# Peptides against a protein of PDB entry 6RO1, part 142

Target 1, 216 residues: chain A of PDB entry 6RO1
Amino acid sequence: LGKEIEEYIHKPKYCLPFLQPGRLVKVKNEGDDFGWGVVVNFSKKSNVKPNSGELDPLYVVEVLLRCSKESLKNSATEAAKPAKPDEKGEMQVVPVLVHLLSAISSVRLYIPKDLRPVDNRQSVLKSIQEVQKRFPDGIPLLDPIDDMGIQDQGLKKVIQKVEAFEHRMYSHPLHNDPNLETVYTLCEKKAQIAIDIKSAKRELKKARTVLQMDEL

## One batch from the design tools (peptide; made by RFdiffusion4, then SolubleMPNN)

Design b2_p24_5_s2 (from b2_p24_5, 7 letters changed)
Fold by OpenDDE base, seed 5:
Structure b2_p24_5_s2 (fold): chain B 216 residues (1-216), chain A 24 residues (1-24)
Amino acid sequence: as target 1 above (216 residues)
Amino acid sequence: MKLGEYSLLTKEEAEKLLEEFKKK
């Protein structure tokens, strides 16, 4: 269900208006989960589909992501890798294709004007971590219908299924069972977007704020 | 390298893209 929502939100038609500098986004590439990063900029490349000759523009988003220090040594020739769980890592501006955005937050951060100094990039990591502390149930997402204005009937059906599933989970007598939290944590990795949509609906009234770094 | 084949761009590939944008 969360993956089905992702297939809508990462489409340029829907997400581009929300890719402003400072927007929190989640980046995932196959087995590489970078977690939450911050949009720095985006660009549009003209591309031509090889088989149809149709214009198919590619969108590249520069995202400040927590990367492994090892991958950064070869960053000129090799793609960056996410920091290991036990590693501090380093924040780096990484160009990603827009379809790798697995989530888009309602939260926007103030970012330093100059991200060339390591300290300025690492300050943004501290701000992300502070946001994560403020939202223990997860960083609030943009609502794909109410915030992003997506009118697709397929998405509406997916959302209805998610809401029905969540309602069943929260109405279940065992919803407070610690064993269900473990199963929920395993399902949360797959359904994090669905959980975040519900948390977002509750917190959207709070999260429309541009968080200043000095207030974090 | 076809940009469509790389989900994550190298720094060099990104710089090359940015230069192509400045020329338009």
Scores: peptide ipSAE 0.024, ipTM 0.536, DockQ to the pose 0.027
Fold by OpenDDE base, seed 2:
Structure b2_p24_5_s2 (fold): chain B 216 residues (1-216), chain A 24 residues (1-24)
Amino acid sequence: as target 1 above (216 residues)
Amino acid sequence: MKLGEYSLLTKEEAEKLLEEFKKK
């Protein structure tokens, strides 16, 4: 179900309006999970499909991601790799195809105007970590319907199934199955994230107001 | 290397892409 939602969210027609600089996004490429990064910019490349001659535009988003130091040394010839869990890593601007965005947050950070200095890039990591501390249950996601305005009936059906499943899980707390607790915690986190997104959007609006007041 | 196979671009590939965008 989560994957099915991702298939809608990463579509350019839906996500592009939300890929503003500072938007928190989660990037995953096959086995490489970069976790949360920050959108820096996006671009549209005209691509011509070699077999049909049809214009298939590629959308590339530049995302500030925590990369392994080894990958940075080879960044000219090799794709960036995520920092290992035990590694400090370094924040680097990585060009990512839009379909690799596994999640889009409702949170948008202020980013330094100049990301060339390492310290400026690392400051963004600190900001991400601060957001993660504020949201121990996970960084709030954009609601695909309410925030992103996706009208796709397939997505609505998926969401309805999730909601119905969540409702059934809440109405029938099934037994101490640890796997159900994980799904329940994810669903409770999602429902609580939906409630907490409304409250956290209010608090983030308040906290943005407070952070703007502390910078004045 | 077909641009479609790499979901993550190298820095060099990205820079080339960005330069191609600036020229249009």
Scores: peptide ipSAE 0.022, ipTM 0.517, DockQ to the pose 0.029
Fold by OpenDDE base, seed 1:
Structure b2_p24_5_s2 (fold): chain B 216 residues (1-216), chain A 24 residues (1-24)
Amino acid sequence: as target 1 above (216 residues)
Amino acid sequence: MKLGEYSLLTKEEAEKLLEEFKKK
């Protein structure tokens, strides 16, 4: 269900209006999970499909991501790699295809005007970490319907299924079954997605307070 | 290199893309 939602949110038609500088986004490329980064800017490349001649524009987002120090040394010739869990890493501006955005947050950060100095980039990591501390259940997501305005009936059906599953999970007497742990591992992938949507909705209200705190 | 093969661009690839944008 979460992957099905991702298939909608990463479409340029829906996500581009929300890719403002400072927007928190999650970036994943195959096996490489960068986690949360910050949008710096985006660009549109004209592309033509070789077989149909149809215009298929490519959208590239520059995202400030926590990268491994090793990947930083080879950044001219090699793609950036995510920092290891135990590594401090370094924040680097990485060009990312829009379809690699796995999540878009309601949270926007103030970013330094000049991201050339390492200290300015690392200050943004501190800000991300502060947001993560404020949201222990996860950084709040944009609501695909209420915030992003996606009217697709397929997405509405997915959300209805998630809500129905959540309702069944909370209403079902299985809360007392000790076998919940094994059901939790398979349901954790689906339920984590449902929890991510519901926590994101609850935290969206809290995220408005984070934006207000920077105005205070 | 087919543009569709790299989900993450190198710095050099990004610079080339940006230069192509400036020329249009």
Scores: peptide ipSAE 0.022, ipTM 0.542, DockQ to the pose 0.026
Fold by OpenDDE base, seed 4:
Structure b2_p24_5_s2 (fold): chain B 216 residues (1-216), chain A 24 residues (1-24)
Amino acid sequence: as target 1 above (216 residues)
Amino acid sequence: MKLGEYSLLTKEEAEKLLEEFKKK
């Protein structure tokens, strides 16, 4: 269910209006999870499909991401890699194809005008960490229907199934079924997106505010 | 370059992309 929602939100026709500077986004590339980063800007590349000759525009978003220091040394020739869990990492502006956005937050941060200095980039990491402290259940997401305005009936059915599942999960007494942890870990990946959507709906009124760095 | 394989662009690839945009 979470992956099915991702298939809608990463489509340019839905997400582009929300890719303003300072928007929090989550970036994943196959096995590489960068976690939460901040949108800097986006660009549209003209692309032609090799087999059909049809125009298939590519959208590239520049995202400030926490990268491994090792990947930065080779950043001219190799793609950036996420920081290891035990590593501090370094914030770097990374060009990302829009389909790699796994989540879009309702939160927007103030970002420094000049991101060339390392200290300015690292200040944004501190701001992300402060947002994470304020939202212990996870950074609030944009609602695909209410905020992003997606009218697709397939998505509405997915959301209804998620809401029905959540309602059943909360109505079921948390009996000590050891299978709840395994279902919770599999459903935590899928239901974390659903819980994030529902918690986002509740916190959306608070999180629509551009958080100034001085208030963080 | 087949942009389909690398979802994350190198700095050089990004700079080439940005230069193509400035020319339009």
Scores: peptide ipSAE 0.095, ipTM 0.643, DockQ to the pose 0.026; fails the geometry check

Design b2_p24_5_s3 (from b2_p24_5 with K1M V3L F6Y E19K K23E E24K)
Fold by OpenDDE base, seed 5:
Structure b2_p24_5_s3 (fold): chain B 216 residues (1-216), chain A 24 residues (1-24)
Amino acid sequence: as target 1 above (216 residues)
Amino acid sequence: MKLGEYELLTKEEAEKLRKEFEEK
């Protein structure tokens, strides 16, 4: 289910209206998880498909990401890599294809106007970390229906399955952690719900309980 | 600039962003 939602979210027709400077986004590339980064800008590039001659526009978003310092030394030859968990890393502006956006937040950060100084880029990392502290259950996501305006019936069915699964999970006495009743705004509840499913899917995938995940 | 200053997108602002994008 989480991957199915991601397949809608990263589509240019849905996400481009929200790619303003300061928008929090998650970037993943072939097993590399950069976590939360910040949109700097986006551009439309004309791509001519070599076989059809059809104009297929490519969308590139420049995202400020926490990168490994080791990968940056090789940046002339190698793609940027995410910072290791034990590494401080360095915030770098990385051009990312829009389909590599795994999540888009309702949060828009105030960012420095000049990102050329290292200190300004690193201040953005500190800001992301401060936002993460304010959202212990996870940074709020855009609502695919209410915010992004996605009318696709396939997505609505996925969301309904998600909500039904969550309702069953939260109705289960073993998952009634009284800390879940904290006063989330309706948007924070929905976002938390989506994050909790994504985390629960990750934990369930780790826990190898295959049977309930086949529908997710 | 204070560290971690942010805005949360409202439903009304989201609709405005979609409309502004369609007009371009």
Scores: peptide ipSAE 0.548, ipTM 0.925, DockQ to the pose 0.636
Fold by OpenDDE base, seed 1:
Structure b2_p24_5_s3 (fold): chain B 216 residues (1-216), chain A 24 residues (1-24)
Amino acid sequence: as target 1 above (216 residues)
Amino acid sequence: MKLGEYELLTKEEAEKLRKEFEEK
C-alpha cells in the first residue's frame, strides 16, 4: 500500500511544485535506501523516446544524500551508494531521477547557501538528525490529496484501504484478515517482479552518474 | 543558521505552490 502511494507521489506532475531547496525527500534506488536527504535544486532535461520520437522530459533533482565514503572515491564513474548504518558517511549532492523519490516531506530545512564545503554539507546531516528527534513517529509527509492535489481515484481507493486496514489492525489485532495476506502477496509479487526487472538492468546502469531506476 | 531549523508546509502554501507551478 505504501508503494502504491509512492507511484503517485514521484510523478513529476505532482511532485515538482514541492522540490524547493531544503525540502526533505527520501531516495531509493534498486534496494539502496538513502533515507532522508535534502533537495538542492532540480532541472529539466530534454529526452526523446526512442520508439515514438516523442519529447519526454526527464527531471533530475540534485539531492544532498548521506553516501558511503567508499562510493565517493569513484564518484565520477560509480553510482553513489548509501552510507552503511554503522558508518558516518558523507553528505554528497547526488543527481537523482525524480521517480526515485519514495517520499516527500512537508519539512523544508534551512540549508547553507554554499554546499561546496564539506562542513556545510555535514551540518545539513546534523539538521536532519535534529528534525528526526522532533518527530519520533517519523518525519511528516506531504498529504497526497490536500498538499499535492492528487485527484486520482486510484489513490483515493488506496488511501481508503490503508485507513481501513489501520482501523482493523488497531480494533482487531488478533484477526488475520485473509485479504491482507492477498494484498501482501500481491505487493511482494510486484516487488519481486520489480527487483527482477531491476536486477536484469543493474549491469547497464553502473556507469551512470545520474541515479536512475527503471520504470516498471 | 541554527541546526534543525525548518518550516512546515501548510495546506494554503501547498496550494500556492501548485498554482505558481501551473502558471509557469
Scores: peptide ipSAE 0.551, ipTM 0.925, DockQ to the pose 0.733
Fold by OpenDDE base, seed 2:
Structure b2_p24_5_s3 (fold): chain B 216 residues (1-216), chain A 24 residues (1-24)
Amino acid sequence: as target 1 above (216 residues)
Amino acid sequence: MKLGEYELLTKEEAEKLRKEFEEK
């Protein structure tokens, strides 16, 4: 269902009106998920189809994305890679084909006018992270019907199915799925174990400190 | 600029953006 919606959203006829500087977008390239980035600009490039000679317009959006530092060291010919979850990464302006936009947000950030300084780019990451904190349920998406004006009946049917599913999910509290309860219990148990390990390490450190004081 | 300053697109603004794009 989400993928079916994505197939409409990334179409130039629908998304281009919303690709203003500061617009939050998600970028996904095959297995590489960059997560949320910020639109800097977009351009129309003339592409000639190799087999037909027909002019097919190619739309490229420049998106400020969190990239791995390793991908930046590799030559300008290698595609940028997303930062690993455990690394800081670096915010870079990456040219992205418009069809690689997996989501478009209703959020438009205020961004620095000059993104050449690293500090300015990194400030945008901090802004994204701050926005994410304000939306614990996730950054709000553009409404494909109300905001994007998509009138396709196929999409309307998909949305109706999603809404019906969401309504069922919210009306049936997560508490009634024994499998979900098991997963949550396992997650809570893992979190508790992590706390217990931290506590035990603190006690061990205190005990060592006391032992060192008794040997003095 | 304060960190995390943003605007949320309204339905009216969205319609305006679509209209402005079609006129170009």
Scores: peptide ipSAE 0.551, ipTM 0.924, DockQ to the pose 0.541
Fold by OpenDDE base, seed 3:
Structure b2_p24_5_s3 (fold): chain B 216 residues (1-216), chain A 24 residues (1-24)
Amino acid sequence: as target 1 above (216 residues)
Amino acid sequence: MKLGEYELLTKEEAEKLRKEFEEK
């Protein structure tokens, strides 16, 4: 479900209106999760398809991302890599294809105008961390329907399923249990006799997907 | 600038951004 929503929100038609300087975005590139970064700017690049002569507009967003120091040393030859969990890393402006945006926040940070100094870039990381402290349940996302104006019926159906699932999850008496996953596992073991184990596993998988969406 | 100063996008502002983008 989270991935299905992502396939809509990263489309230029929907996300470009929100890519102002200071907008918080998540960037994922294959197996590389950069986490939350900050939009610096975006540009339209025209790619002429070699065979059709048609201009397919590519959009590149410059995002200030927390990168590994190792990747910065190899920046001339290698793509930027996310900072390791145990690494401080360095904030670097990275050109990112718009489809690599995995999430867009309603949060827009005030950022320094000049991001050439390392100290200015690192101050943005501190600002992200301060914002994260204010949102213990995660940085707020743009609403794909209400904020982004996505009218696609496929997305609406996905959202309805998510909302219905979230409502059921949060209406569950144990939704506040920090060991919810353990409790569900125990409930599955106990319910082996009366409840279709397959249905319970599907709901648990959906729950994990929704929790991952909330963590996304 | 204070660290972590931010604005939250309102629904009204979001609609405005969409309209402004469509007009460009």
Scores: peptide ipSAE 0.545, ipTM 0.922, DockQ to the pose 0.696

Design b2_p24_5_s4 (from b2_p24_5, 10 letters changed)
Fold by OpenDDE base, seed 4:
Structure b2_p24_5_s4 (fold): chain B 216 residues (1-216), chain A 24 residues (1-24)
Amino acid sequence: as target 1 above (216 residues)
Amino acid sequence: MKLGEYTLLTKEEAKELLEKFKEE
């Protein structure tokens, strides 16, 4: 059921409006789980399917991810790899296809304007880790219906099933710690503000982005 | 709210970033 939900949320139609700089996203590529990273920017790449000649635009998100040190050395020739569990790793800006986003958080972080310095990138890791500490049951997710506004009946049915058998998957974890609850509430409120701003602009952007992206 | 050296985005910061996102 979780995987089925992921298949909806990583569709450009739904997720692009939420891929603002600072948005926390989880990236997974097959066996490579990068965990949580931060959106830096996104771009559309023109792509033509080799066999059909059909235009299949690729959406690439630059995500600041914790990578192995080897990924840095081989960055010119090899794809980035996630840091090993036992290594510190290094935060790197990695171009990621949108369909590799396994989760999108309600949380948005301020990020340094200049991510060239290693220290600036590593500071973002500290921020992610601090968020994780505040959410021991997991970083809060965007609700695909309430936050992302997905109206797909198939998704609604999936979510209804999840809600029937489990606590709401995208609900914030319940914490017995009042301090955690307070932090959570503050994070949620701020995250919701960011979502609301986006929601108010979604109609305008969808119209423009679809038009501009079709023309480019 | 401060997280490390940085904060969760304020409403104003979010608005600014969203505007930039539209212009790009």
Scores: peptide ipSAE 0.022, ipTM 0.489, DockQ to the pose 0.228; fails the geometry check
Fold by OpenDDE base, seed 5:
Structure b2_p24_5_s4 (fold): chain B 216 residues (1-216), chain A 24 residues (1-24)
Amino acid sequence: as target 1 above (216 residues)
Amino acid sequence: MKLGEYTLLTKEEAKELLEKFKEE
């Protein structure tokens, strides 16, 4: 269900209006989960489909992501890798295709104007971590219907299924059962987007916030 | 550079793309 929602959200026609500098986004590339990063900028390139000759514009988003230090040694020739769980890592601006955005937050951060100094980049990581502390149930997402204005009926059906599932889970008499909590936690890892949508609905008033780095 | 084959770009590849954007 979460993956099905992702397939709508990362489409340029829906997400581009929300890719402002400072927007929190989640980036995944196959088995590599970078977690939450911050949009720096995006660019559009005119592209032509080889077979049809149709215009198919490509969108590249520069995202500040926590990367492994090892991957940074060869960053000119090798793709960045996410920091390991036991590694501090380093924040780097990574060019990412838009379809690799797995989630878009309602939260925006003020970012330093110059991200070339490592200290400025690391300060953004501190801000992300502070946001995560403020949202223990997960960083709030943009609502794909209410915030992003997606009118696709397929998405609406997916959202309805997610809401129905969540309602059943939380209304279940054993919803506080430790075994159910364990199963839920495992499902959360797979369906983080669904949980984040619920969090966004609960925290909607807080979610539509531009945060200052000095206030975090 | 086959742009459609890249998911994460290297810094060099990104720079090349950005230069092409300026030409448009």
Scores: peptide ipSAE 0.074, ipTM 0.611, DockQ to the pose 0.027
Fold by OpenDDE base, seed 1:
Parts: sequence; C-alpha cells; structure tokens
Structure b2_p24_5_s4 (fold): chain B 216 residues (1-216), chain A 24 residues (1-24)
Amino acid sequence: as target 1 above (216 residues)
Amino acid sequence: MKLGEYTLLTKEEAKELLEKFKEE
C-alpha cells in the first residue's frame, strides 16, 4: 500500500508544486536509501520519445542529501551514495529524477543562500536532525488528498483500505495480541507511507505549530 | 533555477549522474 501511494506522489503532475526550496523529501534509488534531504531546486529537461515523437519531459530535482565521503571523492565519475550508518557523511547537492522521491514532507526548512561552503550544507543536516527529534514517530508527510489535491480514485481506494485496516486493527478484540503486532509490523512496512500520511495528519497539526520555526 | 547551479558537479557531471540514475 505504501508503494502504491508512492507511485502517485512522485508523479510530476502532483509533486512539482510542492518541490519548493527547503522542502523535506526522502530519496531512494533502488537499494540506496538517502533518507531525508532538502530540495534546493528543480529543472525541466525537454525530452522527446524516440518512437512517438511525443514530448516526454524529464524532471530533475536537486536535493541536498547526506552522502558518503567516497561519493565526494568520486563525484566527478561516480553516482552519489548514501552515508553509511556509522559514517558522519557529508551533505551534497545531488540531482535526482523526480520519481526517486519516495516521500514529500509538509515541513520546509530554511536553507542557506550559498550552499558551496561545507559548513552551510552541514548546518542543514543539523536542521533535519532537529526536525527528526521533534517528530519521533516520523517526519510528517504531505497528505496526497488534502495537501497535494490528488483526485485519482485509485489513490482514494488505497487510502480507504489503509484506514479500514487501521480501524479494524484497533477495533479488533485481539489488537493487543503480540502475534498481531508482528503481522502489523509487516503490514506497516508495506504501508509505512500510508501510516506516515495518517500520522503526518496528526503531526501536521503539531507541525503547523513547528513550521512557525522562526527559531530555525 | 538551472540544473547544476547549486551543485558541486558541473552540468556535464550532473548529466552523467542522471544517466546513471536512469540505468540503475
């Protein structure tokens, strides 16, 4: 279910209006999970489908991501890789295709005007970490319906299924069954984006208070 | 803003990076 929601969110027609500078986004490229980064800008590349001649524009978003030190050294010839769990890493501006955005937060951060200095880039990491501390249950996501305005009936059905599942789980007499928690955890991993959306609704009410982070 | 304006990569390097993301 989470993957199904992702398939809607990363579509340019839905996400582009929300890719403002400072927007928190999660970036994943196959096995490489960069986690949360910050949008710097986006660009449109004109592309033409080779067979049909139809316009197929490519959208690239520049995202400030925590990358491995090796990625910095080999940045000219190799793709950026996420920092290892035990590595401090370094924040780098990485161009990514829009479809690599696995999540979009309701949170926007202030970013330094000049991201060339490493200290300015690393300051953004500190800001991300502070946001993560404020949201222990996860950084709040944009609601695909209420915030992003997606009208797709398929998405609505997916969300309804998630909500119905959550409701059934909490209303079920065996909701405290340890075996249900294991099944729920497996379902939560699959529906993590959807759960994050609902959690994000609750936290967004809290986050609207936090987005008045005049202090960040 | 144009691609590469705020990146550590040149436009050419950024293009190559994007191509790698497509191939992956």
Scores: peptide ipSAE 0.026, ipTM 0.506, DockQ to the pose 0.028; fails the geometry check
Fold by OpenDDE base, seed 3:
Structure b2_p24_5_s4 (fold): chain B 216 residues (1-216), chain A 24 residues (1-24)
Amino acid sequence: as target 1 above (216 residues)
Amino acid sequence: MKLGEYTLLTKEEAKELLEKFKEE
């Protein structure tokens, strides 16, 4: 269910208005989870499908992401890889297709004007980490309905199903069923997005105060 | 470069794309 919500929010028609410089976004490419990064800029390319002549615009977002140092050595020929859990990594501006955005935060940071110096890029990581400390339950998400203004009935139905499912999971006395833990683990990953949506309404007000890097 | 096949771009591919973006 969380993945179904992601399929809506990463659509350019919905997310582009929120991809301002400094916006926190989560980037995931297949098995590579970069975690939270910061939007630097985005660009639109007119693409003509070779077979149909149909215009299919491509959207590339430049995101400051924590990358493995090893991947940066081969960055000319190989795609960036996320930093290992035990690695400090290095913050690098990585161009990603917009559909790889798995989450968009209500939080927007001030970023250095010049991201060429390593120290300036690493300072942004410190700011992300400070935001994470302020939100131990996870960085608050934009509400797809209330904040992003998505009016798609399919999304509304998905959200309603998630909410109903979460309510059933938490209200069901089956909390004592050891089999529920496995279901909860799978459902918690999916439900966490929905919980984050509900909590995000309250946290959005708090997140607005985290706008200034110097106040972190 | 088949743009539709790439999810993450190399720095070189990104530069090429960004240059093409500026020319449009």
Scores: peptide ipSAE 0.061, ipTM 0.589, DockQ to the pose 0.025

